# Peptides against a protein of PDB entry 3V4L, part 56

Target 1, 386 residues: chain A of PDB entry 3V4L
Amino acid sequence: GQPLAKDKVALLIGNMSYWEHPKLKAPLVDVYELTNLLRQLDFKVVSLLDLTEYEMCNAVDEFLLLLDKGVYGLLYYAGHGYENFGNSFMVPVDAPNPYRSENCLCVQNILKLMQEKETGLNVFLLDMCRKRNDYDDTIPILDALKVTANIVFGYATCQGAEAFEIQHSGLANGIFMKFLKDRLLEDKKITVLLDEVAEDMGKCHLTKGRQALEIRSSLSEKRALTDPVQGAPCSAEALVRNLQWAKAHELPESMCLKFQCGVHIQLGFAAEFSNVMIIYTSIVHKPPEIIMCDAYVTDFPLDLDIDPKHANKGTPEETGSYLVSKDLPKHCLYTRLSSLQKLKEHLIFTVCLSYQYSGLEDTVEEKQEVNVGKPLIAKLDMHRGL

## One batch from the design tools (peptide; made by RFdiffusion4, then SolubleMPNN)

Design b1_p11_8_s4 (from b1_p11_8, 6 letters changed)
Fold by OpenDDE base, seed 3:
Structure b1_p11_8_s4 (fold): chain B 386 residues (1-386), chain A 11 residues (1-11)
Amino acid sequence: as target 1 above (386 residues)
Amino acid sequence: MTKLVSTSSQL
């Protein structure tokens, strides 16, 4: 019969905004597109952009808490990376230049921990360079991996080779995701699916002789990403896992704010990623004596590192939110919170209404403080390890 | 024109 997954969990990390390294573009689109595809496959997806070393460690630890016997685990990474001595290293955004293994996450260490969870399938999709880091001569002493016969690696490139983005005017994609997305929903053994992706990549004139997919697998069973999840959560652990995932995806409720002047503001929230939220404000009622009014959001927690120059934009695109703009209401002011993983406290901020009365030159301001609790990934308290 | 850009940090 077709195998059943006890559950399906994915962690997707896209690092782009490096401090000491060239900025990337593809991980934004690639993580978003893969998130939507894996959700159609009934995966519980945590999607995270621009993580520090500490935040990446915590994201992996939280992912490992979602894994259990017979669960399908998928880790996707898009960003800078390297491979030394057959060990793959994911580079955090705060990694120094040059970076070493001590500044990076070793994928084989994550695999070891996944094997301890008795997972049904372990899939690693590594959309990173596999060039040797000549500044790191460390050979990780890895413990012997268990023979679990359930491991699949899809590397975007060959050992010692580079991975590439397609940059044009607008959205950029990684080469790997460009071909993976067209096949990911196919009801095929995951190794067969990846082999077809490798054939499609091999036909690409842009990457011919520059990038080729490598598949490394010990998968003895016919397992697919399409394999159905087994029934209702029957165990206490399955219930806890479902609740933990649900917490990381809970948006604040939309609010109607009423100001003393009689203006009503709709305050709304949208998730772009598990750590990226769009706040939007719209004027839903204005008294006729008020000729102009705008509702600005301000006074965010310092941990979010919100530049006011990038807040309160007339379009989602001006915030960098090119992917979710179609699903947002029009005629708002938009603010993108891109670092919800940094939020230690409740998200408290001010809604400032600036308005003008007919026949008065002076602008009036009214302010309301809003507490929306911990949105999305901020509910996991990823910072509790410090 | 479509440009390939390496995701290598050593560029």
Scores: peptide ipSAE 0.261, ipTM 0.839, DockQ to the pose 0.804
Fold by OpenDDE base, seed 5:
Structure b1_p11_8_s4 (fold): chain B 386 residues (1-386), chain A 11 residues (1-11)
Amino acid sequence: as target 1 above (386 residues)
Amino acid sequence: MTKLVSTSSQL
């Protein structure tokens, strides 16, 4: 029969906004496009941008809690990285310059922990450079991996080589994701799918002799990303996994705020990523005696580092939201919360209505506090180890 | 012009 997955879980990390390293662009688009494709494949996807070392460790730990016997696990990483002695290191956004293994996450350590869960398939998609880091002389003593026939690595490049992004006007993919996205939904053994992606990349005149896909696999079974999930959760662990994933994807409900002046505001929420949310406000009713009114969001928790100069924009694009802007309501003010993983408490903020009456020169303000609880990834309490 | 940019931080 066709293989069945007990469940399918994916963690996608895109690091771009490095503190001490060159900023990247492709991980934004690559994580977003891959998230949408893996959701069509019935994966439970957590998508995270711009994680610190600590936040990456916690995201991996939470991902490993979702893994169990016969579950398919997929880890995607796009960002800076290196490979020393066949060990792949993912570089967090807060990594020093130069970075070392102590500042980075070792993929083979994550693989070891995934194998302890008796997973049905382990897929690593590593969209990073595989150059040696000459500042890291550490030879990681990795414990022997279990002899399992369920591991697949897709490396965006060959050993000792660079991975590239295509910079032109507008949104840009990494080279790997550019070809992977066109085939990811195909009902093929994952190693056959990746081999076809390698052939497509090999035909590209831009990357010929610069970047080539490498596939490393122990996969002896015909397993595909299209393999159906087993039906109703058969165990308490499967129910817990489903509830944990659902919590990490719960948006706040849209609200209608009513002010004393008779203005009504619609407050809405949209997810760009598991740690990135857009807040939008719109005037849905205005009394005729009010000539002008605007609804601003302010007084955010300090842990979110919200610059008021980047809040309350007339377009999603002015907030840095280019991917979900087509799916957002028009004629709003938009605010992008890009670091929901940093939220320790409930998201409490103020909606400030500024308005003017006909024949009065003075602007009037009314304020309402809004508590939306813990949105999206903030429900996982990734901070519980601090 | 399409530019390839390396995702390597340490050159």
Scores: peptide ipSAE 0.265, ipTM 0.843, DockQ to the pose 0.806
Fold by OpenDDE base, seed 4:
Structure b1_p11_8_s4 (fold): chain B 386 residues (1-386), chain A 11 residues (1-11)
Amino acid sequence: as target 1 above (386 residues)
Amino acid sequence: MTKLVSTSSQL
């Protein structure tokens, strides 16, 4: 019979906004597009941008809690990385320059932990460089991996080689995701699918002789990303996993705020990623005596590091949100919260209404505090270890 | 022109 997944879980990490290293662009688009494709494949997807070492460790730990016997686990990473002695290291955004293995997450350590969960399939898609880091002389003594015959690595590049992104005037995929996305929905054994992606990449004149997909696998069964999830969640663990995932993806409900002046605003929320939310405000009712009226959001928690210069924009794109702008209401003010993983408390902020009456020169302000609880990934309390 | 940029931090 066709293999069944007990469940399907994916963690996608895109690191682009490095502190001490060159900024990347492709991880934003690649994580977003892969999230949408994996959701069509019935994956529970956690999608995270711009994680520190600590935040990456916690995201991996939370991902491992979603894994169990017969679950399909997929880890995607796009960012800076290196490979020393056949060990792949994902570089966090806060990594020093130079970075070492002690500042990075070892993929083979994650694989070891996934093997302890008795997973049905382990897929690693690594869109990072595989050059040796000559500043890291650490030979990791990795424990011998178990022979599980359920492992697939798709490396965006060959050992010792670089991975590349395409910098255009607009958003573009990395080279790997550009070809992967066209085949990801195909009902094929994952190693066959990746081999076809490798052939498509090999035909590309841009990457010919510069970047080639490497597939490393030990996969004894015909497993595909299209493999159906086993029906009703019969186990307590499956219910817990479903609840934990749902909790991490729960948006705040849209609110209608009423001000004393008779202005009504709509406050809405949209998820771009599991740690990235857009807040939008719109004027839905204005008394005729009010000639000018703006509703902006302010007084965010300090742990979110919200620059007011990037808040309350007339377009989603001016906030740095280029992906979900089509699904957002028009004629709003937009604010992008890109670091929801940092939120320790409830998201409390102020909605400030600035308005002017006909025949008065002075601007009037009214304020309402809004508590939306812990949105999205902030519900996982990734910080509980501090 | 398509510019390929390495995802390597070590230039």
Scores: peptide ipSAE 0.242, ipTM 0.836, DockQ to the pose 0.803
Fold by OpenDDE base, seed 2:
Structure b1_p11_8_s4 (fold): chain B 386 residues (1-386), chain A 11 residues (1-11)
Amino acid sequence: as target 1 above (386 residues)
Amino acid sequence: MTKLVSTSSQL
């Protein structure tokens, strides 16, 4: 019969806004496009941008809680990285310069923990460099991996080589995602799909002799990303997993705020990623005696590190949101919250209405506090343990 | 011109 997955879970990490290292651009588009494709494949997808070492560790721990016997696990990473002694290291955004293994996440350690969960399939897609880090002389003492015939690595590049992004004036994929996205929905064994992606990359004149896809696999079964999820969640553990994932993807409901002056504001929310949300405000009713009115959001929790200069923009693009702007209402003010993983408390903020009456020169202000609870990834309490 | 940029921070 066709293989069945007990469930399908993916963690996607895109690191681009490094503190001590060159900034990247491709991870933004690559994580977004891969999220949408894996959702069409019935994956439970957690998508995270710009994680610190601590936040990456917690994201991996939460991902491992979603894994169980016969579950398909997929880890995608796009960012800076290196490979020492056959061990792959993902570099957090807060990594020092130079970084070492102690500042980074070892993929083979994550694989060990996934094998302890008795997963049905383990897929690693590593869109990072595989050069040796000469500043790290640490030889990781890894415990022996269990012999599981269910592991697939897709490396964006060969051992000791670099991975590349295409920089131009617009949004672009990394080289790996550019070819992967065109085939990812195909009903093929995952190794056969990746071999076809490798052939497509090999035809690209830009990367010829610079970057080639490497596949490492122990996969003895015909497993595909298209494999159907086994029926209704029959176990208490499957119900808990579905509830945990649903909590991490629950947006606040849109609300209509009514001010004393008779102005009505629509407040809405959109997810760009599991840790990135857009807030938008619009004037939906204005009394005729009010000649001017503006509605802005302010007084955010300090943990979110929101610069007011980047809040309340006339377009989503002015906030740095280029991907979801087509699905947003027009004629709003937009604010992008890019660090929801840092939120310890409820998201409480102020909606301020500034307005002017006909024949009065003085501006009037009204304020309403809004509590939207813990949005998206902030519900997982990734800070539990300090 | 399309520029390839390495995702390596340490050269």
Scores: peptide ipSAE 0.256, ipTM 0.843, DockQ to the pose 0.775

## One batch from the design tools (peptide; made by RFdiffusion4, then SolubleMPNN)

Design b1_p12_1_s1 (from b1_p12_1, 7 letters changed)
Fold by OpenDDE base, seed 5:
Structure b1_p12_1_s1 (fold): chain B 386 residues (1-386), chain A 12 residues (1-12)
Amino acid sequence: as target 1 above (386 residues)
Amino acid sequence: MEVKLVSYSAEL
């Protein structure tokens, strides 16, 4: 019969905004497009941008809690990386220059932990460099991996080689994702799908002789990303997994705020990523006696590092949200919260209404505090270790 | 449009 997945879970990490390293751009688009494709494949997807070492460790730990016997696990990473002695290291955004293994996540350690879960398929998609880091002399003593026939690595490049993005004035994918996205929905064995992606990438004149896809696999079975999930979640573990995933994707309910002046504000929320939310406000009712009326959001928790200069924009694009702007209501003010993983407490903020009456020169202000609880990834308490 | 390749290796 066709193989069945007990469930399908993916963690996607895109690191771009490095502190001590060159900034990237493609991981934004790559994580977003891959999220939408994996959702069409019935994956439970956690999508995260710009993680510190600590935040990456916690994201991996939470992902490992979603894994169990016969579950398909997919880890995608796009960002800086290196490979020493056959160990692949993902570089967090807070990594020092030079970075070392102690500042980075070892993929083979994650693989060991995934093998302990008896997963039905383990897919690693590593869109990073595999060049040696000569500043890291550490040889990780990895425990012996279990001999399993369910592992697939898609490396964006060969051992000792570089992976690239194409930077131009617009949005673009990384080289790997550019070719992967066109085939990802195909009902093929995952190693056959990746081999076709390797052939397509091999035709790219920009990266010919610089970047080539490497496939490493122990996969003896015909497993595909298209394999159906087994029917209703009847196990306690499947229920826990569904609840944990649902928590990481729960948006606040849209609110209608009523001010004393009779102005009504619609407050709404949209997810760009599991750690990135757009808040939008619109005036839905204004008394005729009010000639001018503006509503803005302010007083965010300090942990979110919200610059007021980037808040309350007339377009999603002015907040840095280029991907979800088509799906948002028009004629709002928009604020992008890009670091929801940093939220320790409830998201409490102020909606401020500034307005003027006909025949009064003075501007009047009314304020309402709003508590929306812990949105999206903030429900997983990724900060409990500090 | 000027096309720049950017490496996913940091300048070490």
Scores: peptide ipSAE 0.388, ipTM 0.864, DockQ to the pose 0.834
Fold by OpenDDE base, seed 2:
Structure b1_p12_1_s1 (fold): chain B 386 residues (1-386), chain A 12 residues (1-12)
Amino acid sequence: as target 1 above (386 residues)
Amino acid sequence: MEVKLVSYSAEL
């Protein structure tokens, strides 16, 4: 019979904004496009940008809580990385220069923990370099992996080689995602799909002899990312998993704020990623006696590290949001919250209305505090232990 | 425009 998944869960991590290392650009686009493709494949997707070591550990722990017997698990990583002694290390944004294994996440440790969950399929898509780090001579003593015939690694490059992005004047995918995205929806065994991606990447003249896809697999069954999910969740564990994922993707409801002057503001929310939310404000009603009227958001929690210079922009693009702009209402002020994983408490902020009456020179201000609870990934309390 | 390849390896 056709293989069935009990459920399908993906964790996607894109690290770009490194503190001590070269900044990347493609992981933003790659995580976003891969999220949309995996959602079309009925995956529960957690998508995270710019994680510290601690935040990456917690994201992996929360991902492992969503895994169970017969569940398909997919881990995608785009960012800096290295390979020592056959172990793949994902580099967090706060990693020192030089980084070491103690500052990084070992993919083979994650695989061990996934095998303890008795998963139906384990897919790792690693869009990172596989060069040796000569500053790290640590040989990790890994416990022996179980012999499971359900593991697939898609490495964006060969052992000892580099993975690349193409930087130009616009947004672009990394080299791996550029070819992977065109094949990902095909109803093929995942190893056959990745082999076709390897052939397509091999035609790229820019990376010829520099980057080539490597496939490592124990997968004995004809399993595909297109494999149907087994019907409605009937177990208590499946209900809990669905509720945990739903909580991590719950947006605040849109609000209509009414000010004493008779101005009405629409406050809305959009998800770009599981840890990235856009707030937008619009004037929906203005009395005719008010000649000028603007609605700003301010007084965000300090944990979010919001620069006021990047808040309240006339376009989503001015906030650094290039991907969801088409799905947002026009003629708003936009603010991008890019670090929701840092939020320890409820998201409380101020909406400030600045306005002027006809025939008065003085600007008047009114303020309302808004509590939207814990949005998106902030519901998982990924900061537990700080 | 010059197409720049950027490596996913830090210059260590």
Scores: peptide ipSAE 0.381, ipTM 0.857, DockQ to the pose 0.798
Fold by OpenDDE base, seed 3:
Structure b1_p12_1_s1 (fold): chain B 386 residues (1-386), chain A 12 residues (1-12)
Amino acid sequence: as target 1 above (386 residues)
Amino acid sequence: MEVKLVSYSAEL
């Protein structure tokens, strides 16, 4: 019969905004596009951008809580990375220069933990460099991996080589995702799919002789990303897993705020990623005596590190949101919250209405505090221990 | 259009 997944869970991490390292761009697009493709494949996807070491550890821990016997686990990472002694290290955004293994997440350690969950399939898609870090001479003593015969690594590059993005005047995928996305929905054994991606990447003139896909697998079964999920969750563990994933994807409900002046504001929320939310405000009713009126969001929790200069933009693109702008209402003010994983408390902020009456020179302000609870990934308390 | 490759390796 066709193989069945008990469930399908993916963690996607894209690191771009490094503190001590060159900034990247493609991981934004790559995580977004891969999220949409994996959702079409019935994956429960957690998508995270710009994680610190601590936040990456917690994201992996929460991902491991979603894994169980016969579950398909997929980890995708796009960002800086290195490989020492056959161990792959994902570099967090707060990693020092030079970084070491103590500042990074070892993929083989994650694989060990996934094997303890008795997963049905373990897929690692690593869009990072595999060049040796000569500043890290740590030889990891790894325990022998279990022989689970269900492991697939898709490395964006060869051992000791670099992975690249193509930067141009717009957003683009990384080299790996550019070819992976065109094949990902194919009903093929995952190793066959990745081999076709490798052939397609090999035609890329820009990276020819610099980057080539490497497939490492111990997959004894014909497993595909297209494999159907087993029907309704019958176990308590499956229900808990579904609830845990649902919590990480719950948006605040849209609100209609009414001000004393008779202005009505629609406050809305959109998810770009599991840790990235756009707030938008629109004036839905204005009394005719009010000539000008704007609704600003302000007084965000300090944990979110929201620069007011980047808040309340006339377009989603001015906030740095290029991907979801088509799905957003037009004629709003937009604010992008890019660090929801840092939110310790409820998201409380102020909606400030600034308006002017006909025939008055002075602007009037009214304020309302809004509590929207913990949106998206903030429900998982990924800061537990800080 | 200036096309540049950016490495996913930090210059250490």
Scores: peptide ipSAE 0.376, ipTM 0.855, DockQ to the pose 0.854
Fold by OpenDDE base, seed 4:
Structure b1_p12_1_s1 (fold): chain B 386 residues (1-386), chain A 12 residues (1-12)
Amino acid sequence: as target 1 above (386 residues)
Amino acid sequence: MEVKLVSYSAEL
């Protein structure tokens, strides 16, 4: 029979906005496109951008809580990385220069923890460099991995080699994701799918002899990403997992704010990623005596590091939101909250209506405080150190 | 358009 997954869970991390290292661009597109593809494959996807070391550890811990016996686990990472002694290290955005193993997440440690969950399949897709870091001579003493015969690594590059993105004037995928996305929905054994991706990537003249896909697998069964989720009555564990994932993806409800002047504002919310939300405001009713009015969002929690220069933009693209702009209403003011994992408290902010009456030169302001609770990933309280 | 490859390594 076709193999069945008990459930399917994916953690996707895209690190771009490094503090001490070259900034990347492709991980934004790659995480977004992969999220949409994995959702079509019935994966529960947590998608996270620009994580610190602490935030990456917490994201992995929360991902491991979603894993259980017979669950398919997929970890995707796009960002800076290195490989020392066959151990792959994902580099957080706050990593020092030079970084070391103590500043990075070891993928083989994550695999060990996934094996303790008795997962049905472990897939690692690592869009990172595998060059040795000569500044880190630490040999990690890793415990011996269990022989689970359910492991697949897709490395964007060969051991000791670099992985690349192609920086154009616009958004583009990384080299690995560019070819992976075209095949990801195919009903094939995951190792066969990745082998076909390797052949397609091998035709890329830009990376020929510089980057090639490496597949490492211990996969004794014909497991595919297309394998159906077992439709058996949800175990208490499956119910908890579904509720936990649903909490991490719950948007605030759209609100209609009414001001004393008779202006009505629609306040709406959209998820770009599990830690990235767009707030948008629109004037839905204006009295005729009000000639001009704008609805700004302000007074965000300090934990979100919201730069007012990037808030209240006339387009989603001016906020840095290029991917969800098609699904957003037009003619709004847009604000991108890119660090919801930092939010310790409820998201409380002010909607400020600035307006002018016909025949008055003075601008009037009215303000309303809005509490939307904990949106998206902020419900997981990732900052609670276990 | 000049196509720039950017490495996923800090050493560039």
Scores: peptide ipSAE 0.381, ipTM 0.852, DockQ to the pose 0.738

